# Ledger of designs, part 124: peptides against a protein of PDB entry 5ONS

Target 1, 181 residues: chain A of PDB entry 5ONS
Amino acid sequence: MFKKFDEKENVSNCIQLKTSVIKGIKNQLIEQFPGIEPWLNQIMPKKDPVKIVRCHEHIEILTVNGELLFFRQREGPFYPTLRLLHKYPFILPHQQVDKGAIKFVLSGANIMCPGLTSPGAKLYPAAVDTIVAIMAEGKQHALCVGVMKMSAEDIEKVNKGIGIENIHYLNDGLWHMKTYK

## One batch from the design tools (peptide; made by RFdiffusion4, then SolubleMPNN)

Design b2_p23_7_s3
Fold by OpenDDE base, seed 2:
Structure b2_p23_7_s3 (fold): chain B 181 residues (1-181), chain A 23 residues (1-23)
Amino acid sequence: as target 1 above (181 residues)
Amino acid sequence: DEDEKFEKELEELLEEIEKLLAE
Protein backbone atom coordinates (compact mmCIF):
# COMPACT_ATOMS: atom_id res chain seq x y z
CA MET B 1 0.00 0.00 0.00
CA PHE B 2 2.86 2.36 0.76
CA LYS B 3 5.69 0.95 -1.33
CA LYS B 4 5.86 4.03 -3.52
CA PHE B 5 4.21 6.38 -1.09
CA ASP B 6 5.67 9.82 -0.61
CA GLU B 7 4.22 12.38 1.75
CA LYS B 8 4.88 15.28 -0.56
CA GLU B 9 3.36 13.63 -3.56
CA ASN B 10 0.63 11.44 -2.16
CA VAL B 11 -0.99 13.47 0.60
CA SER B 12 -3.98 15.43 -0.59
CA ASN B 13 -5.33 17.15 2.48
CA CYS B 14 -5.98 16.89 6.18
CA ILE B 15 -9.31 17.32 7.90
CA GLN B 16 -10.35 17.50 11.51
CA LEU B 17 -13.10 15.08 12.36
CA LYS B 18 -16.36 15.85 14.06
CA THR B 19 -17.07 14.33 17.43
CA SER B 20 -19.72 12.03 16.04
CA VAL B 21 -17.36 10.70 13.42
CA ILE B 22 -14.68 10.12 16.02
CA LYS B 23 -17.11 8.14 18.13
CA GLY B 24 -17.96 5.99 15.17
CA ILE B 25 -14.32 5.37 14.41
CA LYS B 26 -13.57 4.48 18.00
CA ASN B 27 -16.39 1.97 17.96
CA GLN B 28 -15.02 0.46 14.79
CA LEU B 29 -11.57 0.23 16.30
CA ILE B 30 -12.89 -1.52 19.37
CA GLU B 31 -14.82 -3.92 17.21
CA GLN B 32 -11.75 -4.72 15.16
CA PHE B 33 -9.34 -4.72 18.06
CA PRO B 34 -11.18 -5.49 21.29
CA GLY B 35 -7.99 -5.45 23.30
CA ILE B 36 -7.42 -1.82 22.47
CA GLU B 37 -10.45 -0.57 24.38
CA PRO B 38 -8.71 0.05 27.70
CA TRP B 39 -5.98 1.95 25.88
CA LEU B 40 -8.04 3.92 23.45
CA ASN B 41 -8.37 6.97 25.67
CA GLN B 42 -4.62 7.01 25.99
CA ILE B 43 -4.09 6.61 22.28
CA MET B 44 -6.87 9.01 21.38
CA PRO B 45 -7.47 11.35 24.30
CA LYS B 46 -10.90 12.93 24.24
CA LYS B 47 -9.47 16.40 24.55
CA ASP B 48 -7.29 16.02 21.48
CA PRO B 49 -8.57 16.57 17.98
CA VAL B 50 -8.57 13.64 15.64
CA LYS B 51 -7.57 14.27 12.07
CA ILE B 52 -7.67 12.32 8.87
CA VAL B 53 -4.86 12.72 6.42
CA ARG B 54 -6.31 11.98 3.03
CA CYS B 55 -3.95 10.45 0.56
CA HIS B 56 -4.04 9.24 -2.99
CA GLU B 57 -5.54 5.85 -3.76
CA HIS B 58 -8.29 6.51 -1.23
CA ILE B 59 -5.95 6.05 1.71
CA GLU B 60 -6.85 7.76 4.96
CA ILE B 61 -4.54 8.05 7.93
CA LEU B 62 -5.98 8.69 11.37
CA THR B 63 -3.82 11.05 13.40
CA VAL B 64 -3.83 12.54 16.87
CA ASN B 65 -1.35 15.24 17.79
CA GLY B 66 0.50 14.52 14.61
CA GLU B 67 0.99 10.86 15.41
CA LEU B 68 -0.06 8.44 12.73
CA LEU B 69 -2.20 5.85 14.44
CA PHE B 70 -4.32 3.93 11.98
CA PHE B 71 -4.95 3.89 8.28
CA ARG B 72 -7.53 2.49 5.92
CA GLN B 73 -8.23 2.33 2.24
CA ARG B 74 -11.58 2.91 0.62
CA GLU B 75 -13.28 2.97 3.99
CA GLY B 76 -12.23 -0.59 4.62
CA PRO B 77 -10.88 -1.93 7.88
CA PHE B 78 -8.45 0.08 9.92
CA TYR B 79 -4.85 -1.03 10.19
CA PRO B 80 -2.56 0.15 12.94
CA THR B 81 0.60 1.87 11.88
CA LEU B 82 3.78 0.08 12.77
CA ARG B 83 4.68 2.95 15.04
CA LEU B 84 1.52 2.45 17.03
CA LEU B 85 1.84 -1.31 16.90
CA HIS B 86 5.34 -1.10 18.29
CA LYS B 87 3.95 0.68 21.32
CA TYR B 88 0.97 -1.62 21.62
CA PRO B 89 2.06 -4.93 20.15
CA PHE B 90 -1.02 -6.73 21.42
CA ILE B 91 -3.31 -4.87 19.05
CA LEU B 92 -2.84 -7.52 16.40
CA PRO B 93 -2.38 -11.25 16.47
CA HIS B 94 1.11 -12.24 15.47
CA GLN B 95 2.62 -14.41 12.80
CA GLN B 96 6.31 -15.14 12.65
CA VAL B 97 8.30 -15.54 9.45
CA ASP B 98 11.64 -17.25 9.11
CA LYS B 99 14.84 -15.26 8.83
CA GLY B 100 15.03 -15.76 5.12
CA ALA B 101 11.72 -14.03 4.58
CA ILE B 102 12.70 -10.85 6.41
CA LYS B 103 14.48 -9.25 3.49
CA PHE B 104 11.55 -9.87 1.20
CA VAL B 105 9.04 -8.57 3.71
CA LEU B 106 11.08 -5.42 4.04
CA SER B 107 11.02 -5.00 0.29
CA GLY B 108 7.26 -5.02 0.35
CA ALA B 109 6.79 -8.54 -0.89
CA ASN B 110 3.86 -10.62 0.17
CA ILE B 111 4.60 -13.42 2.58
CA MET B 112 4.61 -16.77 0.87
CA CYS B 113 3.36 -19.83 2.69
CA PRO B 114 6.74 -21.54 3.00
CA GLY B 115 8.01 -18.55 4.92
CA LEU B 116 5.35 -19.24 7.52
CA THR B 117 5.77 -23.01 7.76
CA SER B 118 9.53 -23.36 7.66
CA PRO B 119 11.80 -23.78 10.65
CA GLY B 120 12.09 -20.53 12.50
CA ALA B 121 8.61 -19.46 11.55
CA LYS B 122 5.61 -19.70 13.82
CA LEU B 123 2.13 -19.88 12.44
CA TYR B 124 -0.74 -19.17 14.78
CA PRO B 125 -4.42 -19.80 14.16
CA ALA B 126 -5.99 -17.05 12.13
CA ALA B 127 -8.82 -16.77 9.65
CA VAL B 128 -8.68 -15.29 6.20
CA ASP B 129 -8.74 -11.49 6.17
CA THR B 130 -7.35 -11.25 9.70
CA ILE B 131 -5.01 -8.32 10.10
CA VAL B 132 -1.79 -9.57 11.64
CA ALA B 133 1.57 -8.37 12.84
CA ILE B 134 4.46 -9.99 11.04
CA MET B 135 7.28 -10.91 13.37
CA ALA B 136 10.55 -12.74 12.93
CA GLU B 137 12.60 -14.90 15.21
CA GLY B 138 14.79 -12.78 17.41
CA LYS B 139 12.95 -9.58 16.64
CA GLN B 140 10.78 -7.88 19.19
CA HIS B 141 9.22 -5.29 16.93
CA ALA B 142 6.87 -6.05 14.10
CA LEU B 143 8.33 -5.89 10.63
CA CYS B 144 5.06 -5.57 8.85
CA VAL B 145 1.32 -5.28 9.10
CA GLY B 146 -0.35 -7.81 6.88
CA VAL B 147 -3.59 -9.50 6.02
CA MET B 148 -4.13 -13.23 6.00
CA LYS B 149 -4.94 -14.32 2.47
CA MET B 150 -5.28 -17.90 3.58
CA SER B 151 -6.27 -19.30 6.92
CA ALA B 152 -3.46 -20.58 9.05
CA GLU B 153 -4.83 -24.05 8.48
CA ASP B 154 -4.76 -23.66 4.73
CA ILE B 155 -1.28 -22.18 4.81
CA GLU B 156 -0.08 -25.34 6.49
CA LYS B 157 -1.98 -27.65 4.18
CA VAL B 158 -1.46 -25.94 0.86
CA ASN B 159 1.90 -24.40 1.69
CA LYS B 160 2.20 -22.51 -1.57
CA GLY B 161 1.19 -19.11 -2.81
CA ILE B 162 0.56 -15.94 -0.89
CA GLY B 163 -0.20 -16.60 2.73
CA ILE B 164 -0.19 -13.03 3.95
CA GLU B 165 -0.50 -9.82 1.98
CA ASN B 166 2.04 -7.18 2.90
CA ILE B 167 0.20 -3.96 3.69
CA HIS B 168 2.64 -1.82 5.65
CA TYR B 169 6.28 -2.58 6.39
CA LEU B 170 9.30 -1.00 7.99
CA ASN B 171 10.93 1.65 5.82
CA ASP B 172 7.97 2.04 3.51
CA GLY B 173 6.49 5.41 2.69
CA LEU B 174 4.18 5.46 5.68
CA TRP B 175 7.01 4.60 8.03
CA HIS B 176 9.05 7.50 6.74
CA MET B 177 6.15 9.88 7.10
CA LYS B 178 6.60 9.64 10.89
CA THR B 179 4.30 12.52 11.82
CA TYR B 180 1.84 14.86 10.22
CA LYS B 181 0.81 18.08 11.95
CA ASP A 1 14.08 2.43 31.76
CA GLU A 2 11.58 0.67 29.54
CA ASP A 3 11.28 3.56 27.13
CA GLU A 4 14.99 3.73 26.66
CA LYS A 5 15.16 0.02 26.14
CA PHE A 6 12.42 0.20 23.56
CA GLU A 7 14.12 2.95 21.62
CA LYS A 8 17.39 1.07 21.67
CA GLU A 9 15.78 -2.09 20.40
CA LEU A 10 14.02 -0.19 17.67
CA GLU A 11 17.24 1.46 16.65
CA GLU A 12 18.96 -1.89 16.47
CA LEU A 13 16.21 -3.25 14.30
CA LEU A 14 16.47 -0.29 11.98
CA GLU A 15 20.19 -0.77 11.73
CA GLU A 16 19.69 -4.38 10.80
CA ILE A 17 17.22 -3.34 8.16
CA GLU A 18 19.64 -0.85 6.71
CA LYS A 19 22.26 -3.55 6.46
CA LEU A 20 19.86 -5.87 4.72
CA LEU A 21 18.82 -3.20 2.27
CA ALA A 22 22.40 -2.35 1.50
CA GLU A 23 23.12 -5.87 0.26
Scores: peptide ipSAE 0.118, ipTM 0.718, DockQ to the pose 0.000
Fold by OpenDDE base, seed 3:
Structure b2_p23_7_s3 (fold): chain B 181 residues (1-181), chain A 23 residues (1-23)
Amino acid sequence: as target 1 above (181 residues)
Amino acid sequence: DEDEKFEKELEELLEEIEKLLAE
């Protein structure tokens, strides 16, 4: 989603959200990520304005005090930014790739099934279309936010093709944006 | 060496993340 993304080239505008809209978004976030509810007041304090950064290709980034929290495309599901996910790693279920897959993930490549079934990888139960954090063998912090294109069961059985779509990864355009005020 | 490059890049990024988490 952010392979060719640059803040100066791809950001269109930024708007401050009304209270009613913020309430709706918070409810949606709790629905998508139930574990976030106790932390939502810390992540999005009521006293702080919430903004949406509108980007090309119908991408929207939710921000509070300049921090990039979540993003979505075409008003689809929200994804946490890696920066938020690193602070709250429990927001997403995890999948782990082997050491050999790291360089490909960091180039923006989709995660192929063998990288999830090989020694050093850890594949946890997850349904197709589940948003997941991609962990690396021997590393504590997520490398990537992805979407299961196959169930964990099918990844293990078929073991070929795209297992997880790479949506947001370390050192992509969104990562380099850091903040937006 | 691309592997070395990516390992270094990952380490630098992780160090940055750890600094942010420490704030």
Scores: peptide ipSAE 0.087, ipTM 0.688, DockQ to the pose 0.000
Fold by OpenDDE base, seed 4:
Structure b2_p23_7_s3 (fold): chain B 181 residues (1-181), chain A 23 residues (1-23)
Amino acid sequence: as target 1 above (181 residues)
Amino acid sequence: DEDEKFEKELEELLEEIEKLLAE
C-alpha cells in the first residue's frame, strides 16, 4: 500500500474530525481490535483532536498530536501503523517469518506460505482476512503489518502461494512519514 | 550481499525503534 508512497507527493489534505465521528471510529477500532479498548483513551485522549490525513489512492491516516495511529483504504478495515504497533504490540495477533523471508518483506513482497511454515517461522492460529503483525525470526519488533490471505490451517496444509499480504512494512513510505501535524 | 544489506537495515531501524520506546 505504501511502497511508492511519499508524503510530499501523496498527501492531499488533513481534516479535523468531529466528536461524533471520533466516537464512531473508536467503536470501529474496538470491534476490530478488542484488546485495544483499555488503551484507547491513552492512544486517543479525549482532550486531543483527531485528524484524518487524506492521501492519494483513497488512503486515510488517523492522527493524534501528529502521531500516525491507524490507516485504511477505501473505507475498509483499519490497520495500525507500525509505529503504533511497536508501542502496543498486542493490538494484532502475531505471525513470524523465517530469516530468509525478511529481505522480501522489506521489499514489500507478499509473504509466501513456506516462509511461515519453515524452521525459524512461527505460525499461529488465525482466520483468513485477519490483520496480523509480522515478526521476524530473532527480532522483537514487527517488521510488517499484513493480512492473512489464507487461514493458518490452510497455510500449513497447502503450503503454497501467498499466505499473507504485505500491507505496511518497515522503511516504506508510511514509515518514513513519521509524524504529521 | 543483499541479505547482509537488509539485515543491517533492519537492525538500524530496530535500534531506532528501541530508542523511541525508551522515551
Scores: peptide ipSAE 0.084, ipTM 0.686, DockQ to the pose 0.000; fails the geometry check
Fold by OpenDDE base, seed 5:
Structure b2_p23_7_s3 (fold): chain B 181 residues (1-181), chain A 23 residues (1-23)
Amino acid sequence: as target 1 above (181 residues)
Amino acid sequence: DEDEKFEKELEELLEEIEKLLAE
């Protein structure tokens, strides 16, 4: 989603949200990520304005005090930014790729099944379309936010093709935005 | 080689993240 993304080239505008809209978004986030509920007031304090950065390709980024928190495309599901995910790693279920897959993930490539089934990888139960944090073998922090394109069960059985779609990864265009006010 | 470059890049990025989290 952000492989060729550049803040200067791909951001259209930024709008401040009304209180009612913020409430709706918070409810959506809790629905998507139930574990976030106790932390949401810390992530999005009531006293702080919430903004949406509108980008090309129908991408929207939710921000508070310039921090990039979540993003979505075409009014689809919200994804946490890696920066938020690093602070709150429990927001997403995890999958771990083997050492050899790391370079490909960091190039923006989708995660192939062998990178999830080989020694060094850890594959946890997850259904198709589940948003997941991609962990690197031997590392504590997520290197990628992805979407399961196959169930964990099918990844093990088929063991070929795209297992997880790469949505947002370290050092991509979104990562480089850092802040936006 | 490319593998070494990416490994180094990952370590540098993770170090940056750790610094941010420590603030």
Scores: peptide ipSAE 0.095, ipTM 0.681, DockQ to the pose 0.000; fails the geometry check

Design b2_p23_7_s4
Fold by OpenDDE base, seed 4:
Structure b2_p23_7_s4 (fold): chain B 181 residues (1-181), chain A 23 residues (1-23)
Amino acid sequence: as target 1 above (181 residues)
Amino acid sequence: SEDEEFEKKLEELLEEIEKELAE
């Protein structure tokens, strides 16, 4: 989603959200990520304005105090930014890729099934369409935010094709954006 | 090697992240 993203070229505008809209978004976030509920007041303090940075390709980034928190495309599901996920790693269920897959993940490539079933990888139960954090062995911070294109069960059984779609990865355009005020 | 290069890059990025989180 952000492979060719550049803040200067791809940001269109920024709008401040109404209280009612913020409430709706918070409810959506809780529905998507139930574990985030106790932390929302910390992540999105009531006293702080919430803004949407509108980008090309129908991308919207939710921000508070300049921090990039979540993003979505075409009114689809919200994804946490890696920067938020690094602070709150429990927001997403985890999957771990093998060492050989790291370079491909960091190039924006989708994660193939063998990279999730091979030695060094760890595949945890997850349904198709689940947004997941992609981890590497020995690392505390996620490499990537992805979406399960197959269930964990099917990844193990089929072990062929795209297991997880790469949505946002370290050093992509969104990562480089860092903040927006 | 290519793998070593990416590993190095990853470590550098993660180090930066850790520093940022410590602030």
Scores: peptide ipSAE 0.100, ipTM 0.685, DockQ to the pose 0.000; fails the geometry check
Fold by OpenDDE base, seed 3:
Structure b2_p23_7_s4 (fold): chain B 181 residues (1-181), chain A 23 residues (1-23)
Amino acid sequence: as target 1 above (181 residues)
Amino acid sequence: SEDEEFEKKLEELLEEIEKELAE
């Protein structure tokens, strides 16, 4: 999603949200990520304005005090930014790729099934379309936010093709954006 | 600040990962 993203070239505008809209978004976030509820007041304090940065290709980034928190495309599901995920790693279920897959993930490549079933990888139960954190063997912080294109069960059985779609990864355009005020 | 220190640690992590990949 952010492989060719540049803040100066791909940001269209920024709007400040009304209180009612913010409430709706918070409810949606809790629905998508139930574990975030106790932390939401810390992540999005009531006293702080919430903004949406509108980008090309119908991408929207939710921000508070310049911090990039979540993003979505075409009003689909929200994804946490890696920066938020690093602070709150429990927001997403995890999948782990082996060391050999890291370079491909960091190039923006989708995660192929063998990279999730090989020694050093750890594949946890997850349904298709689940948003997941992609962990690397031996690392504590997520390399990537992805979406299961196959269930974990099917990845193990079929073990061929795209297992997880790469959505946002370390050192992509969103990562380099860092903040937006 | 704590936020600045955290950001620094994340950048360091990225650099470490990139260094490991280059080896």
Scores: peptide ipSAE 0.097, ipTM 0.716, DockQ to the pose 0.000
Fold by OpenDDE base, seed 1:
Structure b2_p23_7_s4 (fold): chain B 181 residues (1-181), chain A 23 residues (1-23)
Amino acid sequence: as target 1 above (181 residues)
Amino acid sequence: SEDEEFEKKLEELLEEIEKELAE
């Protein structure tokens, strides 16, 4: 989603959300990520304005105090930014790729099944379309936010093709955006 | 600040990963 993304070229505008919209978004976030509920007041304090950065290709980034928290495309599901996920790693279920897959993940490539079933990888139960954090052996912080294109069970059985779609990865255009005020 | 230290750690992690990939 952000392989060719540049803040200067792809951001259109920024708007401050009204209270009712913020409430709706918070409810959506809790529905998508139940584990975030106890932390949501810390992530999005009531006293702080919530803004949405509108980008090209119908991408929207939710921000508080300049911090990039979540993003979505075409009013689809919200994804946490890696920067938020690094602070709150429990927001998403995890999958771990092997060392050999890291270079491909960081190039923006989708994650192939063998990279999730090989030695060094760890595949955890997850349904298709689940948003997941992609981890790597020996690393504490997620490399990527992805979406399961196959269930974990099918990835193990079929073991070929795209297992997880790469949505947002370390060092992509969104990562380099850092903050927006 | 804690935020600055956290950001530095993330950048160091990225550099470490990139270094490992270059080897």
Scores: peptide ipSAE 0.142, ipTM 0.741, DockQ to the pose 0.000
Fold by OpenDDE base, seed 5:
Structure b2_p23_7_s4 (fold): chain B 181 residues (1-181), chain A 23 residues (1-23)
Amino acid sequence: as target 1 above (181 residues)
Amino acid sequence: SEDEEFEKKLEELLEEIEKELAE
């Protein structure tokens, strides 16, 4: 989603949200990520304005005090930014890729099934379309936010093709955006 | 600040990963 993303070229505008809209978004976030509820007031304090950065390709980024928190495309599900996920790693279920897959993940490539089933990888139960954090062996911080294109069960059985779609990864265009006020 | 320290740690992590991949 952000492989060729550039803040200067791909951001259209930024709008401040009304209180009622913020409430709706918070409810949606809790629905998508139930574990975030106790932390939501810390992530999005009531006293702080919430903004949406509108980007090309129908991408919207939710921000508070310039921090990029979540993003979505075409009014689909919200994804946490890696920067938020690094602070709150429990927001997403995890999958771990083997060492050999790391370079491909960081190039924006989708995660192939063998990278999730080989030694060094850890594949956890997850249904298709689940948003997941992609981890690497020996690292505490996620490399990537992805979406399961196959269930964990099918990844294990089929063991070929795209297992997880790469949505947002370290050092991509969104990562380099850092802040927006 | 805490935010600056956190950002620094993330950048260091990225550099570490990139270095490991280059070796």
Scores: peptide ipSAE 0.119, ipTM 0.733, DockQ to the pose 0.000

Design b2_p23_8_s1 (from b2_p23_8, 10 letters changed)
Fold by OpenDDE base, seed 2:
Structure b2_p23_8_s1 (fold): chain B 181 residues (1-181), chain A 23 residues (1-23)
Amino acid sequence: as target 1 above (181 residues)
Amino acid sequence: MEEEYKEEIEELKKLQEEFLKEL
């Protein structure tokens, strides 16, 4: 989603959200990420304006105090930014790729099944379309936010093709954006 | 975070640079 993304070239505008819209978004976030509920008032304090940075390709980035928190495309599901995920790693269920897969993930490549079933990888139960944090062998912090293209069970059984779609990865255009005010 | 993946990022950059030189 952000492989060729540049803040200066791909941001269209920024709007401040109305209270009713914010409430709806918060409810959606809790629905998507139940574990975030106790933390949501810390992440999105009531006193702080919530903004949407509108980007090309119908990408929207949810921001509070310039911090990039979540993003979505075409009013689909919200994804946490890696920056937020690093602060709240429990927001997403995890999958772990092996050491060899790291550089490919960092290039924006989708995660292939063997990178999730090999020694050094850790595959946890997850259904298709689940948004997941991609961890890496020997690393503490997530390097990618992805979407399960196959269930964990099918990844193990089939062990061929794209297991997880790479949505947002460390050092992509969104990562480099850092903040937006 | 980013520093944790410094080696892999540098390796990737090297690979990309080598690829571009061959085009």
Scores: peptide ipSAE 0.525, ipTM 0.852, DockQ to the pose 0.194
Fold by OpenDDE base, seed 3:
Structure b2_p23_8_s1 (fold): chain B 181 residues (1-181), chain A 23 residues (1-23)
Amino acid sequence: as target 1 above (181 residues)
Amino acid sequence: MEEEYKEEIEELKKLQEEFLKEL
């Protein structure tokens, strides 16, 4: 989603959200990520304005005090940014790739099944379309936010093709954006 | 944390730079 993303070239505008819209978004976030509920007032304090940064390709980034929190495309589900995920790693279920897959993930490549079934990888139960944090062998922090294109069960059984779609990865255009006020 | 992936990022950067030079 952010392979060729540049803040100066791909941001269209920024809007401040009304209170009612913010409440709706918070409810949606709790629905998508139930574990976030106790932390949501810390992540999105009531006193702080919430903004949407509108980008090309129908991308929207949810921000508070310049911090990039969540993003979505074409009114789809919200994804946490890696920066938020590093602070709250429990927001997403995890999958772990082996060390060999790291460079490919960092290039924006989708994660192939063998990278999730090999020694050093850890595959946890997850259904198709689940948004997941991609962890790496020997690393503590996520390097990617992805979407399961196959269930964990099917990844193990078929062990061929795209297991997880790479949505946002460490050192992509969104990562380099860092803040937006 | 970029620092945690420093080696992999640097290696990838080198590979990408080499690829661009070959174009």
Scores: peptide ipSAE 0.519, ipTM 0.850, DockQ to the pose 0.198
Fold by OpenDDE base, seed 5:
Structure b2_p23_8_s1 (fold): chain B 181 residues (1-181), chain A 23 residues (1-23)
Amino acid sequence: as target 1 above (181 residues)
Amino acid sequence: MEEEYKEEIEELKKLQEEFLKEL
């Protein structure tokens, strides 16, 4: 999603949200990520304005105090940014790739099944379309936010093709934005 | 923890950079 993304070229505008809209978004975030509820007031303090950065390709980024928290495309589900996920690693369920897959993930490549079934990888139960944090052997912080394109069960059985779609990875165009006020 | 985090991120960025140069 952000492989060719550049803040200067791909950001259209930024809007400050009304209180009622913020409440709706918070409820949506809790629905998507139930475990976030106790932390949401810390992540999005009531006193702080919430903004949406609108980008090309129908991408929207939710920000508070300039911090990029979540993003979505075409009003689909929200994804946490890696910066937020590194602070709150429990927001997403995890999958772990082997050490050899790291370079490919960091190039924006989709995660192939063998990288999830090989020694050093850890494959956890997950359904198709689940948003997941991509962890790596020997690393503490997520490399990537992805979407399951196969169930964990099918990844193990078929062990061929794209297991997880790479949506947002470390040092991609979104990562490089850092902040937006 | 902050220092360890920064170190890991820099290691990953370096790995990424090296790989991208090979492409």
Scores: peptide ipSAE 0.456, ipTM 0.867, DockQ to the pose 0.827
Fold by OpenDDE base, seed 1:
Structure b2_p23_8_s1 (fold): chain B 181 residues (1-181), chain A 23 residues (1-23)
Amino acid sequence: as target 1 above (181 residues)
Amino acid sequence: MEEEYKEEIEELKKLQEEFLKEL
């Protein structure tokens, strides 16, 4: 989503959200990520305005005090940014790639099944279309936010093809935004 | 966090540079 993304070229505008809209978004976030509920007032304090950064290709980034929190495309599901995920790693279920897969993930490549089934990888139960944090062998912090394109069961059984779609990865265009006023 | 992946990022850059010069 952000492989060819640049803040100067791809951001259109920024709007401040009304209280009612914020409430709706918070409810959506809790539905998607139940574990976030106790932390939501810390992540999105009531006193702080919530903004949407509108980008090309119908991408929207939810921000508070310049911090990039979540993003979505075409009003689809919200994804946490890696920066938020690093602070709250429990927001997403995890999958772990082996050491050899790291450089490919960092190039924006989708995660192939062998990178999730090989020694050093860890594959946890997850259904198709689940948004997941991609961890890596020997690392403590997620390098990617992805979407399961196969169930964990099928990844193990078939062990061929795209297991997880790479949505947002360390050092992509969104990562380099860092903050937005 | 970038520091944690420094080696892999550097390796990737080298691979990309090699690819580009072969074009």
Scores: peptide ipSAE 0.536, ipTM 0.856, DockQ to the pose 0.195

Design b2_p23_8_s2 (from b2_p23_8, 9 letters changed)
Fold by OpenDDE base, seed 3:
Structure b2_p23_8_s2 (fold): chain B 181 residues (1-181), chain A 23 residues (1-23)
Amino acid sequence: as target 1 above (181 residues)
Amino acid sequence: MEEELKKEIEELEKLREEYLKEL
């Protein structure tokens, strides 16, 4: 989603959300990520304005005080930014790729099944379309936010093809955006 | 030319690995 993203070229505008819209978004976030509920007032304090940064390709980024929190495309599901996920790693279920897959993930490549079934990888139960945090062997912090394109069960059984779609990764255009005020 | 590109890719990969360690 952000492989060729550049803040200067791909941001269209920024709007401040009204209270009712913010409430709706918070409810949606809790539905998607139940574990975030106790933390949402800390992440999105009531006193702070919430903004949407609108980008090309119908991408929207939720921001509070310049911090990039969540994003979505074409009014689809929200994804946490890696920067938020690093602060709240429990927002997403995890999958772990082996060391060999790291360089490919960081180039924006989708995660192939063997990178999830090999020694050093850890594959946890997850259904198709589940948004997941991609961890790396021997690393503490997520390097990617992805979407399961196969169930964990099918990844193990088939062990071929795209297991997880790479949506947002370390050092992509969104990562380098860092803040927006 | 290909050797220089290969070297650049390897350097970038190393930088990324170091970045992940410092994260």
Scores: peptide ipSAE 0.119, ipTM 0.608, DockQ to the pose 0.099
Fold by OpenDDE base, seed 1:
Structure b2_p23_8_s2 (fold): chain B 181 residues (1-181), chain A 23 residues (1-23)
Amino acid sequence: as target 1 above (181 residues)
Amino acid sequence: MEEELKKEIEELEKLREEYLKEL
């Protein structure tokens, strides 16, 4: 989603959200990420304005105090940014790729099944379309936010093709955006 | 923890750059 993303070229505008809209978004976030509920007031304090940065290709980034928290495309589900996920790693279920897959993930490549089934990888139960944090062998922090294109069960059985779609990865255009006020 | 995070990210960025040079 952000392989060729540049803040200067791809941001269109920024809007401040009304209280009613913020409430709706918070409810949606809790539905998508139940584990976030106790932390939501810390992540999105009531006293702080919530903004949406509108970008090309119908991408929207939810921000508070300049911090990039979540993003979505075409009114789809919200994804946490890696920066938020590093602070709150429990927001998403995890999958772990082996060492060999790291360089490909960081190039924006989708995650192939063998990178999730090989020694050093860890594959946890997850359904198709689940948004997941991609961890790496020997690393403590997520390097990618992805979407399961196959169930964990099918990844193990088939062990061929795209297991997880790469949505947002470390050092992509969104990562380099850092903040927006 | 912040220092560990920075170091880990730096290592990943270096790995990315090395990989990109090989393309």
Scores: peptide ipSAE 0.030, ipTM 0.611, DockQ to the pose 0.817
Fold by OpenDDE base, seed 5:
Structure b2_p23_8_s2 (fold): chain B 181 residues (1-181), chain A 23 residues (1-23)
Amino acid sequence: as target 1 above (181 residues)
Amino acid sequence: MEEELKKEIEELEKLREEYLKEL
C-alpha cells in the first residue's frame, strides 16, 4: 500500500473530525480490536483533536497530535501504523517470519508460505483476512503489518504462494511520514 | 524500549542495505 507512497506527492488534505465522528471511529476501532478499549483514552485523549489525513488512492490516516495512529483504504478496515503497534504490540495477532524472509518483507514483498513454515518462523492460528503483525526471528518489534491471504492451516498444508499480503512495512512511505500536524 | 527499538531498526536497515547491494 505504501511502497511508492510519498508524503509530498500523495497527501491531498487534512480534516479535523467532529466529536460525533470521533466517537464513531472509536467504536469501530473497538469492534476491530477489542483489546484496545482500555487504551483508547490514552491513544486518543478526549481533549485532543482527531484528524484524518486524506491521501491518494483513497487512503486515510487517522492522527492525534500529529501522530499517525491508524490508516485505511477505501473505507475498509483500519490498520494500526507500525509506530502505534510498537507502543501497543497487542493490538494485532502476531505471525513470525524467518531471518531469510526479512529482506524481502522490507522490500514490500508479500510473505510467501515457506517464510512462515521454515525453522525460525512461528505460525499461529489465524483465518483468512485477519490483520496481523509480522514479527521477525530474533526481533522484538513488528517490521510489517499484513493481511492473511491463506489461513494458518492452509499455509502449513499448501506451503507455497502468498501466505500474507504486505500492507505496511518498516521504512516504507508511511513509516517515513513520521508525523503530520 | 525506545533504545531497543532503535537498535532493531538499525539492524533491519542494515539487512535491507545489504540486500540492495546484492540485487
Scores: peptide ipSAE 0.400, ipTM 0.853, DockQ to the pose 0.852
Fold by OpenDDE base, seed 2:
Structure b2_p23_8_s2 (fold): chain B 181 residues (1-181), chain A 23 residues (1-23)
Amino acid sequence: as target 1 above (181 residues)
Amino acid sequence: MEEELKKEIEELEKLREEYLKEL
């Protein structure tokens, strides 16, 4: 989503959200990420304006106090930014790729099944379409936010093709955006 | 409190940058 993204070229505008819209978004976030509920007032304090940075390709980035928190495309599901995920690593279920997959993930490549079933990888139960944090063998922080294209069970059985779609990764255009006020 | 939060954020950013260098 952000492989060729640049803030200067791909941001269209920024809007401050109305209270009713914010409420709807918060409810959606809790529905998507139940574990975030106790933390949501810390992440999105009531006193702080919530903004949407509108980008090309119908990408919207949810921001509070300049911090990039979540993003979505075409009013689809919200994804946490890696920056937020690093603060709250429990927001997403995890999958772990082996060391060899790291360089490919960081190039924006989708995660192939063998990178999730090999020694050094850890595959946890997850249904198709689940948004997941991609961890790496021997690394502390998530390097990618992805979407399961197959269930964990099918990844193990088939062990071929795209297991997880790469949505947002370390050092992509969103990562480099850092803040927006 | 504001200064402490700022320092914490800066430390997290440094850690993230170090992580990227290790990849």
Scores: peptide ipSAE 0.092, ipTM 0.633, DockQ to the pose 0.090

